# Ledger of designs, part 186: peptides against a protein of PDB entry 3B8E

Target 1, 230 residues: chain A of PDB entry 3B8E
Amino acid sequence: PFLIFIIANIPLPLGTVTILCIDLGTDMVPAISLAYEQAESDIMKRQPRNPKTDKLVNEQLISMAYGQIGMIQALGGFFTYFVILAENGFLPIHLLGLRVNWDDRWINDVEDSYGQQWTYEQRKIVEFTCHTPFFVTIVVVQWADLVICKTRRNSVFQQGMKNKILIFGLFEETALAAFLSYCPGMGVALRMYPLKPTWWFCAFPYSLLIFVYDEVRKLIIRRRPGGWVE

## One batch from the design tools (peptide; made by RFdiffusion4, then SolubleMPNN)

Design b2_p25_5_s2 (from b2_p25_5, 24 letters changed)
Fold by OpenDDE base, seed 5:
Structure b2_p25_5_s2 (fold): chain B 230 residues (1-230), chain A 25 residues (1-25)
Amino acid sequence: as target 1 above (230 residues)
Amino acid sequence: EREKIYQEALEKLELARKLREEALS
């Protein structure tokens, strides 16, 4: 997200507080879930052909897979960001390169895509309006991430959702999202303005995409053991 | 002052939404 902010010179889509919430609330639980998850029987029963090379390759493949999932997650967040800004008068094309003027407190006549002039304070309100939905989008997408983290080769349909830590994680991140989105004073304290319920659904296609992606990946792994898709 | 700015922003947001709807119609 931060890289796109710099490259595209768009208004900041995600604040520091939101980043911290993702790190502490969203990323921690998957890690714990993975640590407590018993290794799949098919992985543990396989004797490595070459312990040194196979371990390194597997770590790289896992890293690549999570990198790809992270990219899809980021795309989902930015999609939500652009939709919200478009609804508020700023089309995506207009946002490109706008950051310089957007962040300048002395420019109080930044025009939106429809010719309306926005003061600095007004622009910041619009910017902060994106923070909560972006965070919620990350949470919704992370639901799929948590679910797919339960297994490496087996389908979610085969493994089920018996991991109590995983289930707790889903509730925790959802509760955090609800708290930040709807608790009074969050707009003032954390610049997390209340979110319309419809925005929770905006991320669902991306959550589904991640789920489908991982299921397809796992299917390929099962059909082609030892392939580069692991 | 903050409330005034916020209210003005909300009005602009609403206007922007209307303009978008008109532009898409």
Scores: peptide ipSAE 0.029, ipTM 0.632, DockQ to the pose 0.018
Fold by OpenDDE base, seed 4:
Structure b2_p25_5_s2 (fold): chain B 230 residues (1-230), chain A 25 residues (1-25)
Amino acid sequence: as target 1 above (230 residues)
Amino acid sequence: EREKIYQEALEKLELARKLREEALS
């Protein structure tokens, strides 16, 4: 998110504190949940077959988990960001290159896509209205990520939801998202303003995309053992 | 002062929403 902020010169979609909340609050518990995956998981049951092949497979798994899924998560967050700003008067095209003027506190007449002038304080409020939805989008997308990480080869439908630690992780990150979104004072303390419930659904297409992607991948693995996507 | 600015921002947000809806209709 921060890289896109720099490259595209758009207003900052996610605050530093919120990023820390994701890193410490939503990534740690999932990581623990994966470490204690049920014995029924094929990840836990898979024994080394060929050291050379398994090394390549492990590298591919890492690439898929942190590369491809991570990109989908980022895209989901930015989608939510652009939707919110568009609804609040700033179309995506108008945001490109706007950062310099947006962050300049001495410019108090930044125009939106409809000709409204925004003072520094006003447009910072608009910026902060994006932080919570962006965060929530990441959390919702992470739900899918956590679920698909239960297995390498088996579909979610075959494996089921038996990992109590995973369920706890899902609950914890959701509770954190709810706390940050709706607890009084979070707008002042963390620049995370209250979120309309409808924004929780904005990320669902991307969660679905992750599920479809993973199921297709797993289907290919099952049909073509030793394939490049394994 | 902060509350006033916040209310003004909300009014602008509401106006922006209306303008967007009109543009999409």
Scores: peptide ipSAE 0.031, ipTM 0.663, DockQ to the pose 0.019
Fold by OpenDDE base, seed 3:
Structure b2_p25_5_s2 (fold): chain B 230 residues (1-230), chain A 25 residues (1-25)
Amino acid sequence: as target 1 above (230 residues)
Amino acid sequence: EREKIYQEALEKLELARKLREEALS
């Protein structure tokens, strides 16, 4: 998110605190999952052939997988961000390079794509209106990732405790999203304004797209075992 | 004052939505 923010010079799509929450959540779930997987492996008396190498490989693979998931989540968040701003008068093309004027407190006549002038306070409200939906979108995309992981036939039996931890993590993130979205005072404290229920569904088409993509990928792998898509 | 600004922003958002719908029709 920050890279696109800097490169495109668009208004900040997500608050720093929310980004930290995402980063912490994204790092904690893998770490806990790895800890439990090691504990399960120890219970199963599987002597790791090379515990140091296997641990490093697993940590790298998990890190890469979660890194990719994080990128997909960010794309979903940005999609929601652009949809919200477009519906609120700011088309994506108009947002390019707008950050300088957007963040200037002395400019109170920033025009949207339809010629409406926005004061500093008003456009900051628009900016903050995007924070909550962006976060919620990430959470909804994580639900899709959970479904994708659950549909992996080979992993379901081996991921008993891992799946419970993942579900618990997603529940915590969802509860946090609901708290930040609807708790009174969060607009002042965290700059996250209340979310209209309709915005919860904004991520669903994207989640569906990811699901379809993954199913197509799985179908290709099934038809061509050992292919580059694997 | 903040609530007033927020309400004004919401009105502008609604207007922007209408203008977008008109532009797409």
Scores: peptide ipSAE 0.027, ipTM 0.607, DockQ to the pose 0.019
Fold by OpenDDE base, seed 1:
Structure b2_p25_5_s2 (fold): chain B 230 residues (1-230), chain A 25 residues (1-25)
Amino acid sequence: as target 1 above (230 residues)
Amino acid sequence: EREKIYQEALEKLELARKLREEALS
């Protein structure tokens, strides 16, 4: 997320404290829950034919999976970010290169896509308004990611939600998201302003698309082992 | 359509201000 902020020169979509809350507060329980998930038969029950090559392949697959999860989460967050800013008058194209003026406290007439001038204070409010939905979006996307990560090849419908720890983790991170979003003082302490409940659903279409895509991908893998989609 | 979005942006700005005030209270 921070790299895109630098490369695109857009307003900061996620604050440092919020990032820490994600890394330390929301990711730990889900990560632990995955360790207790039942081993998928097609992955863990297969004896390594060549321990050296198979171990390397497994490490690459694990690394790729973690990388994909992180990218999906970031994409979901940025989607929400761009939606919020667009609704506040800042179209995505207009945000490109705007950071310099956006972060300049002495410029109080930054113009949006519709000709409205925004003071520094107003811009910072809008920026901080993105932090909470971004965080919530990460949580919502994590729901989908955790569900789909239970299996690599089998359908979620085949594997089911057997891990009670995973279910607990989903509730825990949701409760944390609600706490950070709505508890008094969080806006001051964490710059996470409260949001309307409707924003919780902003990431749902994206999560659904990921879920559908993953199911389709797994279906293709089952039908065409060793294909380019794997 | 642009005018509609502009009005929505103003509403969102006002909402953001209110939410900030509530968070700071």
Scores: peptide ipSAE 0.030, ipTM 0.578, DockQ to the pose 0.024; fails the geometry check

Design b2_p25_5_s3 (from b2_p25_5, 23 letters changed)
Fold by OpenDDE base, seed 4:
Structure b2_p25_5_s3 (fold): chain B 230 residues (1-230), chain A 25 residues (1-25)
Amino acid sequence: as target 1 above (230 residues)
Amino acid sequence: ERKEIYEEALKLLEEARKKIKEALE
């Protein structure tokens, strides 16, 4: 997100505090959950794997999963960002190169895509309005990520939701998102203004996409053991 | 004080959205 902010010179889609919350609050518990799930799976269900082949396959799976899921998460976040800005009069094409004028507090007549002039305060409000839904989008997409990472080969429908740590991780992420989104003062303190509940659903298509992608991947793995998608 | 600022910001946002909506209708 920050790289796109620099490269495209668009208004900042995600604040530094929000990034820290994602890194420390959202990624840590899932990582722990995955570590426990892997340990439990290795202890209870893992047929003795060939250590060399399994390590390579695991590293490849982890790399592909985190890399691809991370890209989908970023796309989801940016989608939400652009939707919100578009609803507030700023079409994506208009945002390109706008940052300089956007962040200049002395310019109070920045025009949106419809010719409406925005004061600095108004621009900052809409910018900070984007921070929260971007974060929430990441959290919602991470729900799918957590669920799909529970199993390597089996469908979520086959494995079920038995991991208590995973459930706790989902709860923690959701609670953090709710806290940052709706706690009084977060708009001022963290530059995260409250969200309409409808924005929580903006990320669902991407969560579904991740879910479908992973299920298809797992299906291919089951049908073609030893294939390139493992 | 932070609550007041927050509420004011929300009010401004809603006003801006209203203006945009009116312009689009």
Scores: peptide ipSAE 0.017, ipTM 0.464, DockQ to the pose 0.021
Fold by OpenDDE base, seed 3:
Structure b2_p25_5_s3 (fold): chain B 230 residues (1-230), chain A 25 residues (1-25)
Amino acid sequence: as target 1 above (230 residues)
Amino acid sequence: ERKEIYEEALKLLEEARKKIKEALE
């Protein structure tokens, strides 16, 4: 998200402190939980790992946890960001290059896509309004990503949700999201304004799509072992 | 108190959005 902010010169979609909260609060515990996930049925046929020589976390799990999940989260977050700004009169194309004028406190007549002028204070309210739902969207998308990353081949329904650490991680990140979204003072401390409950559901279709896609992918892998989809 | 202020600000933005929508109709 921050890279797109720099490259496209759009208004800041997510605060730096909030990014740190994602890295430390939402990604770390889930990543650890994946290390303790039950092995797939196919892996159970292999000899136990040597804890002294083997890596603590498989490279594939690391890639999914920090690479793939992060990418999908960013896509979901930016989707929500652009929707909110568009609903407030700023179309995505109009946001390109707008950062300089957006952040200038002395410019109080920045026009939206429809010619409406926005004061600095109004712009900052809109910007900070995007922070919370962006974060929440990342969390909601991460629910699906964490669940699907438990296995490479087996369906979530086959593997189950027996990992208590994973369940705790999902609870923890959700609780953190709720805290940051609704705790008094978070708007000042983290630039996260309160979120309407309806925005929690904005990412659900996207999460569902990812879930369905992954289940279909895994189904194909099971039916066609050794295929290109694997 | 701060939460209430921010919620009020969000309501104002929603009202503004509504006005914009009405103006576009």
Scores: peptide ipSAE 0.018, ipTM 0.453, DockQ to the pose 0.021
Fold by OpenDDE base, seed 2:
Structure b2_p25_5_s3 (fold): chain B 230 residues (1-230), chain A 25 residues (1-25)
Amino acid sequence: as target 1 above (230 residues)
Amino acid sequence: ERKEIYEEALKLLEEARKKIKEALE
């Protein structure tokens, strides 16, 4: 998110405190829950053919999976960000290079895509309004990610939701998102303004996309064991 | 670590903005 902010020079989609909340609060409990997940029966039954090559392949697979999932999460967050700004009159193309004028306190006539002028205070309200939905989008996408990461090859429908720690992690993550989104004072303290319930649903298409993508990936792996998709 | 990178990047951006502003003036 920060790299895109620098490269595209767009208004800040996610504050530093919110990033810290994702790293320390949102990702930690799910990561712990995954550590307690029972090893997939297929992984346990497969004798390591070559310990050196298999370890390298596993590390590469884990790195690629986390990298890809992180990119999809970021895309979901940015989608929500662009939707909110578009609803407020700022189309994505217009946001490119706008950061310089956006952050200038002395410019009170920044025009949106429709010629409406925005004061500095109004712009900051819209910016901070984007932080909460971006965070919530990441949380909702992480639901799908956690469910996906539970298994490497087996479908979620085959293994089921037997891990109570994972379920608890999902509820805790959701409770944290609700707390940060609706608790009084979070707008001032964390620059996270209260979120309309409708914005929770903006992330659901991405969660579904990740879920479908992973199920298709797993299906391909099951049909073509040892393929390059692994 | 991400916070430090973010703060450093913000500082670099502000410095770059200052240089651009000085060059345009």
Scores: peptide ipSAE 0.000, ipTM 0.222, DockQ to the pose 0.013
Fold by OpenDDE base, seed 1:
Structure b2_p25_5_s3 (fold): chain B 230 residues (1-230), chain A 25 residues (1-25)
Amino acid sequence: as target 1 above (230 residues)
Amino acid sequence: ERKEIYEEALKLLEEARKKIKEALE
């Protein structure tokens, strides 16, 4: 997220405190839960034929998995970010290059896509309004990602939700998200303003699409091993 | 027509902003 913020020069979609909450509070338990997830039978039943090559392949697979998860999370968060800003008059294309003026407290007449002028305080309120739903979106996307990541080849329906630690992790991160979103004082302390319940559903279509896409991908992999989709 | 759309959009945005501000206070 921070890299996109720098490259696109857009208003900051996610605060540092929120990032810390994700990294330390939200991601650890799910990550640990994945370590205890029952290994996919097709991966673990193969004895390493060549330990050096197989270790390298595993490291690459793990790296790709973490990279994909992070990318999907970021995409979900940015989707929510752009939706919120668009609803507040800032179209995505208008946000490009706007950061310099956005963050300048002495400029109180930044125009949105419709010509409305925004004071610094108003802009910061909108910016901070994005932090909470971004965080919540990450959590919601993580639900899908964690379920998807349980298997590489098998369907989620085949693997099931056997890992109680995973279920607990999902509950914990959701509870944390609710706490950070709705507990009094979080807006001032963490710059995470209260979120309307409707915003929890903003990421659901995205999560569903990812889920469907992954199931289709896995189905294709099962039918056509070694295909370009793998 | 475009002007009317923009004016309506501005009104809606202002109302939304006020509601957000009120909710955040």
Scores: peptide ipSAE 0.020, ipTM 0.377, DockQ to the pose 0.018

Design b2_p25_5_s4 (from b2_p25_5, 23 letters changed)
Fold by OpenDDE base, seed 4:
Structure b2_p25_5_s4 (fold): chain B 230 residues (1-230), chain A 25 residues (1-25)
Amino acid sequence: as target 1 above (230 residues)
Amino acid sequence: EKEEVYKEALKKLEEARKKIEEALK
């Protein structure tokens, strides 16, 4: 999110502290849980050729999985960000390059995509209104992403949810999201304003789509091993 | 109507912000 903020010069979708909370609070426990996940039955059937190389490959696969999860999470978060800003009159195209004027306290007439003028205070309210839904969207997407990354080839239904640490991580990140969204003071400390309950559900279709997509992908991999989808 | 809804939404957000600021003092 921060990199896109710099590159695209868009209003900041998520504060640095909130990003750190995601990294340390939501991603760490699930990451640890994946390290302790039972190996897939199909992978376990393959005799390790070289324990050192196979360990390195596994570590690389885990690292890639975390990178992919982060990208998918960012996509979900940015989707929510753009929806909120669009609902407030700022279309995605208009946001490109707007940061300089957006963050200028002395400019009180920044125009949206429809010619409406926004004061600095109004802009910051809208910006901070995006932070909480963005964060919650990330958490909701993480539910699906973490579950699908648990296995590479096997269906989640076949592998099952045996990892209690992963389950705990899902509850922890949800509790953290609720805490950051509704705890008094978070609007000042983290610039996260209270979230409407409806926004908790806005990411669910996305999570479901990702889940279905991954299950279909895995099904294709199982039917056509060595295909381009692998 | 959209402008009024927006103004009301901003007002609610501002009120929420003030409540949070007051809760932190």
Scores: peptide ipSAE 0.014, ipTM 0.385, DockQ to the pose 0.028; fails the geometry check
Fold by OpenDDE base, seed 3:
Structure b2_p25_5_s4 (fold): chain B 230 residues (1-230), chain A 25 residues (1-25)
Amino acid sequence: as target 1 above (230 residues)
Amino acid sequence: EKEEVYKEALKKLEEARKKIEEALK
């Protein structure tokens, strides 16, 4: 998200605190999962054949998986961001390069795609209106990713601890999203304005697309074992 | 006070959105 913000010079889609919350949340769940997997592997008397190589491969696979999840989350967030701004008169093409004028407090006549003039205050309200839905979209996409991971690991369902950690992580992220979205004063403190319930559903089509994509991918893998899609 | 200003601004934005939707129809 931040890279696209810099490259495209668009208005800031997420606050720094929200980005930190996402990064911390996204890093903590994997770290906890890895810590428990290591603890479970230590309980399982299977001597790792080569602990150094297996650890390196596992760390790389995990890093790549989380990198992909992060990219999907970013895409979902940006989709929501562009939808919100488009609904407020700013088409995606118009946002390109707009950051300089957008952030200038002395420019009170920034035109949207329909020729409406926006004051600095109005622009900042619209910008901050995007923060909460973007965050919520990421959380909803994370739900889908976790469900996908659960269905992919159906063979690993035997160990109940992973499921509890996953559920706890989902609960924590959801509780954080609800707290940041609806707690009074968060709009002032974190610049996250209250979210209309309808925006929670904006991420669902994207989550559904991811789910369908993963199911199709799994179907292809099942039909063509050893293919490049694995 | 800031929350009230924000709520009022949101209402104005919703009204603007409705006008845009009407103009697109």
Scores: peptide ipSAE 0.016, ipTM 0.396, DockQ to the pose 0.020; fails the geometry check
Fold by OpenDDE base, seed 2:
Structure b2_p25_5_s4 (fold): chain B 230 residues (1-230), chain A 25 residues (1-25)
Amino acid sequence: as target 1 above (230 residues)
Amino acid sequence: EKEEVYKEALKKLEEARKKIEEALK
């Protein structure tokens, strides 16, 4: 998110404190649960062929899974960010390069895509309105990502939900998201304004899409082992 | 217990943010 902010010069979709909450609060338990599930299901259940290569493959699978989940989560967050800003009159193309004027406190006539002028205070309210939904979207997308990425090859229906640590992690991150979204003072402390219930559902179509995509991907891998789709 | 841990973490983050804001003034 921060790199995209710098490269695209768009309004900041997520505050630094919220990024820290993601990195330290939401990603740790799910990552551990995913690493455990992958190690058990993909490698440990297979007869060791070569300990050196199998260890390397395991480390690569864990690192790749974590990296891919983070990228997909970011895409989901940015989707929600762009939807909110578009609903407030700022189309994605218009946001490119707008950051300089957006952050300038002395410019109170920043125009949206429809010619409406926005004061600095109004712009910051819209910016901070994006923080909570962006975070919640990451959590909701993470539900699907964790479920689909717990194995590289097996379907969710084949492997099941036997990992209690994964289930616990899903509840923990959901509880954290609810706490950050609805606890008094979070708007001041974390720049996370209270979230309307409708925004929880904004990520669901995206989560469903990636779920279906991954199940299809896994089906292809099972039918054509060693293909480029892996 | 988890809520207390999160509240403490939030307090620490708020304090860190205040320090950063003060350093940026």
Scores: peptide ipSAE 0.000, ipTM 0.232, DockQ to the pose 0.053
Fold by OpenDDE base, seed 5:
Structure b2_p25_5_s4 (fold): chain B 230 residues (1-230), chain A 25 residues (1-25)
Amino acid sequence: as target 1 above (230 residues)
Amino acid sequence: EKEEVYKEALKKLEEARKKIEEALK
């Protein structure tokens, strides 16, 4: 997110507080949950053919898969960001290079894609309006991520949701998202303005995409044991 | 105090949205 902010010179899509909430509130508990997850039966029963090479390959494949999932998460967040800004009169193409004028408090006549002039305060409100749905998008996408991370080979339908800590993590991150989105004063205190409930659903296609991606990956692994996708 | 500022900010946002909607007609 930060790299795209710099490269495209667009208004900041994700605030520092939001980043902290993701890291501390949504990533940590799930990570702990995964540590306590019962090991997949195939992982525990499978003797490594070559302990050194198989471990390295597995770590690399895990890293690659998580990297791809992370990219899908980022795309989902940015999609939500661009949709919100477009709904408020700023088309994606107009946002390119706009940051300099956007962040200048002395410019109170920044024009949107439709010629409407925006004061600094109005622009910042719109910017902060993007923070909450970006966060919520990440949370919703993480639902799928957490579920798929439970298994390496088996389908989610086969393994099921057995870890109580994982379930707790899902509720915790969702509760945090709801708190940040709807608690009065969060716009002032945390620069997270309230989110329309409809925006929770905006992330669902990306969550589904991650789920489908992982199921396809696992299917390939099952069909080609020891392949490069494991 | 924070709540009042928040409400005022929301009001400004709504006004801005209304202006956009009017401009898009």
Scores: peptide ipSAE 0.015, ipTM 0.409, DockQ to the pose 0.020

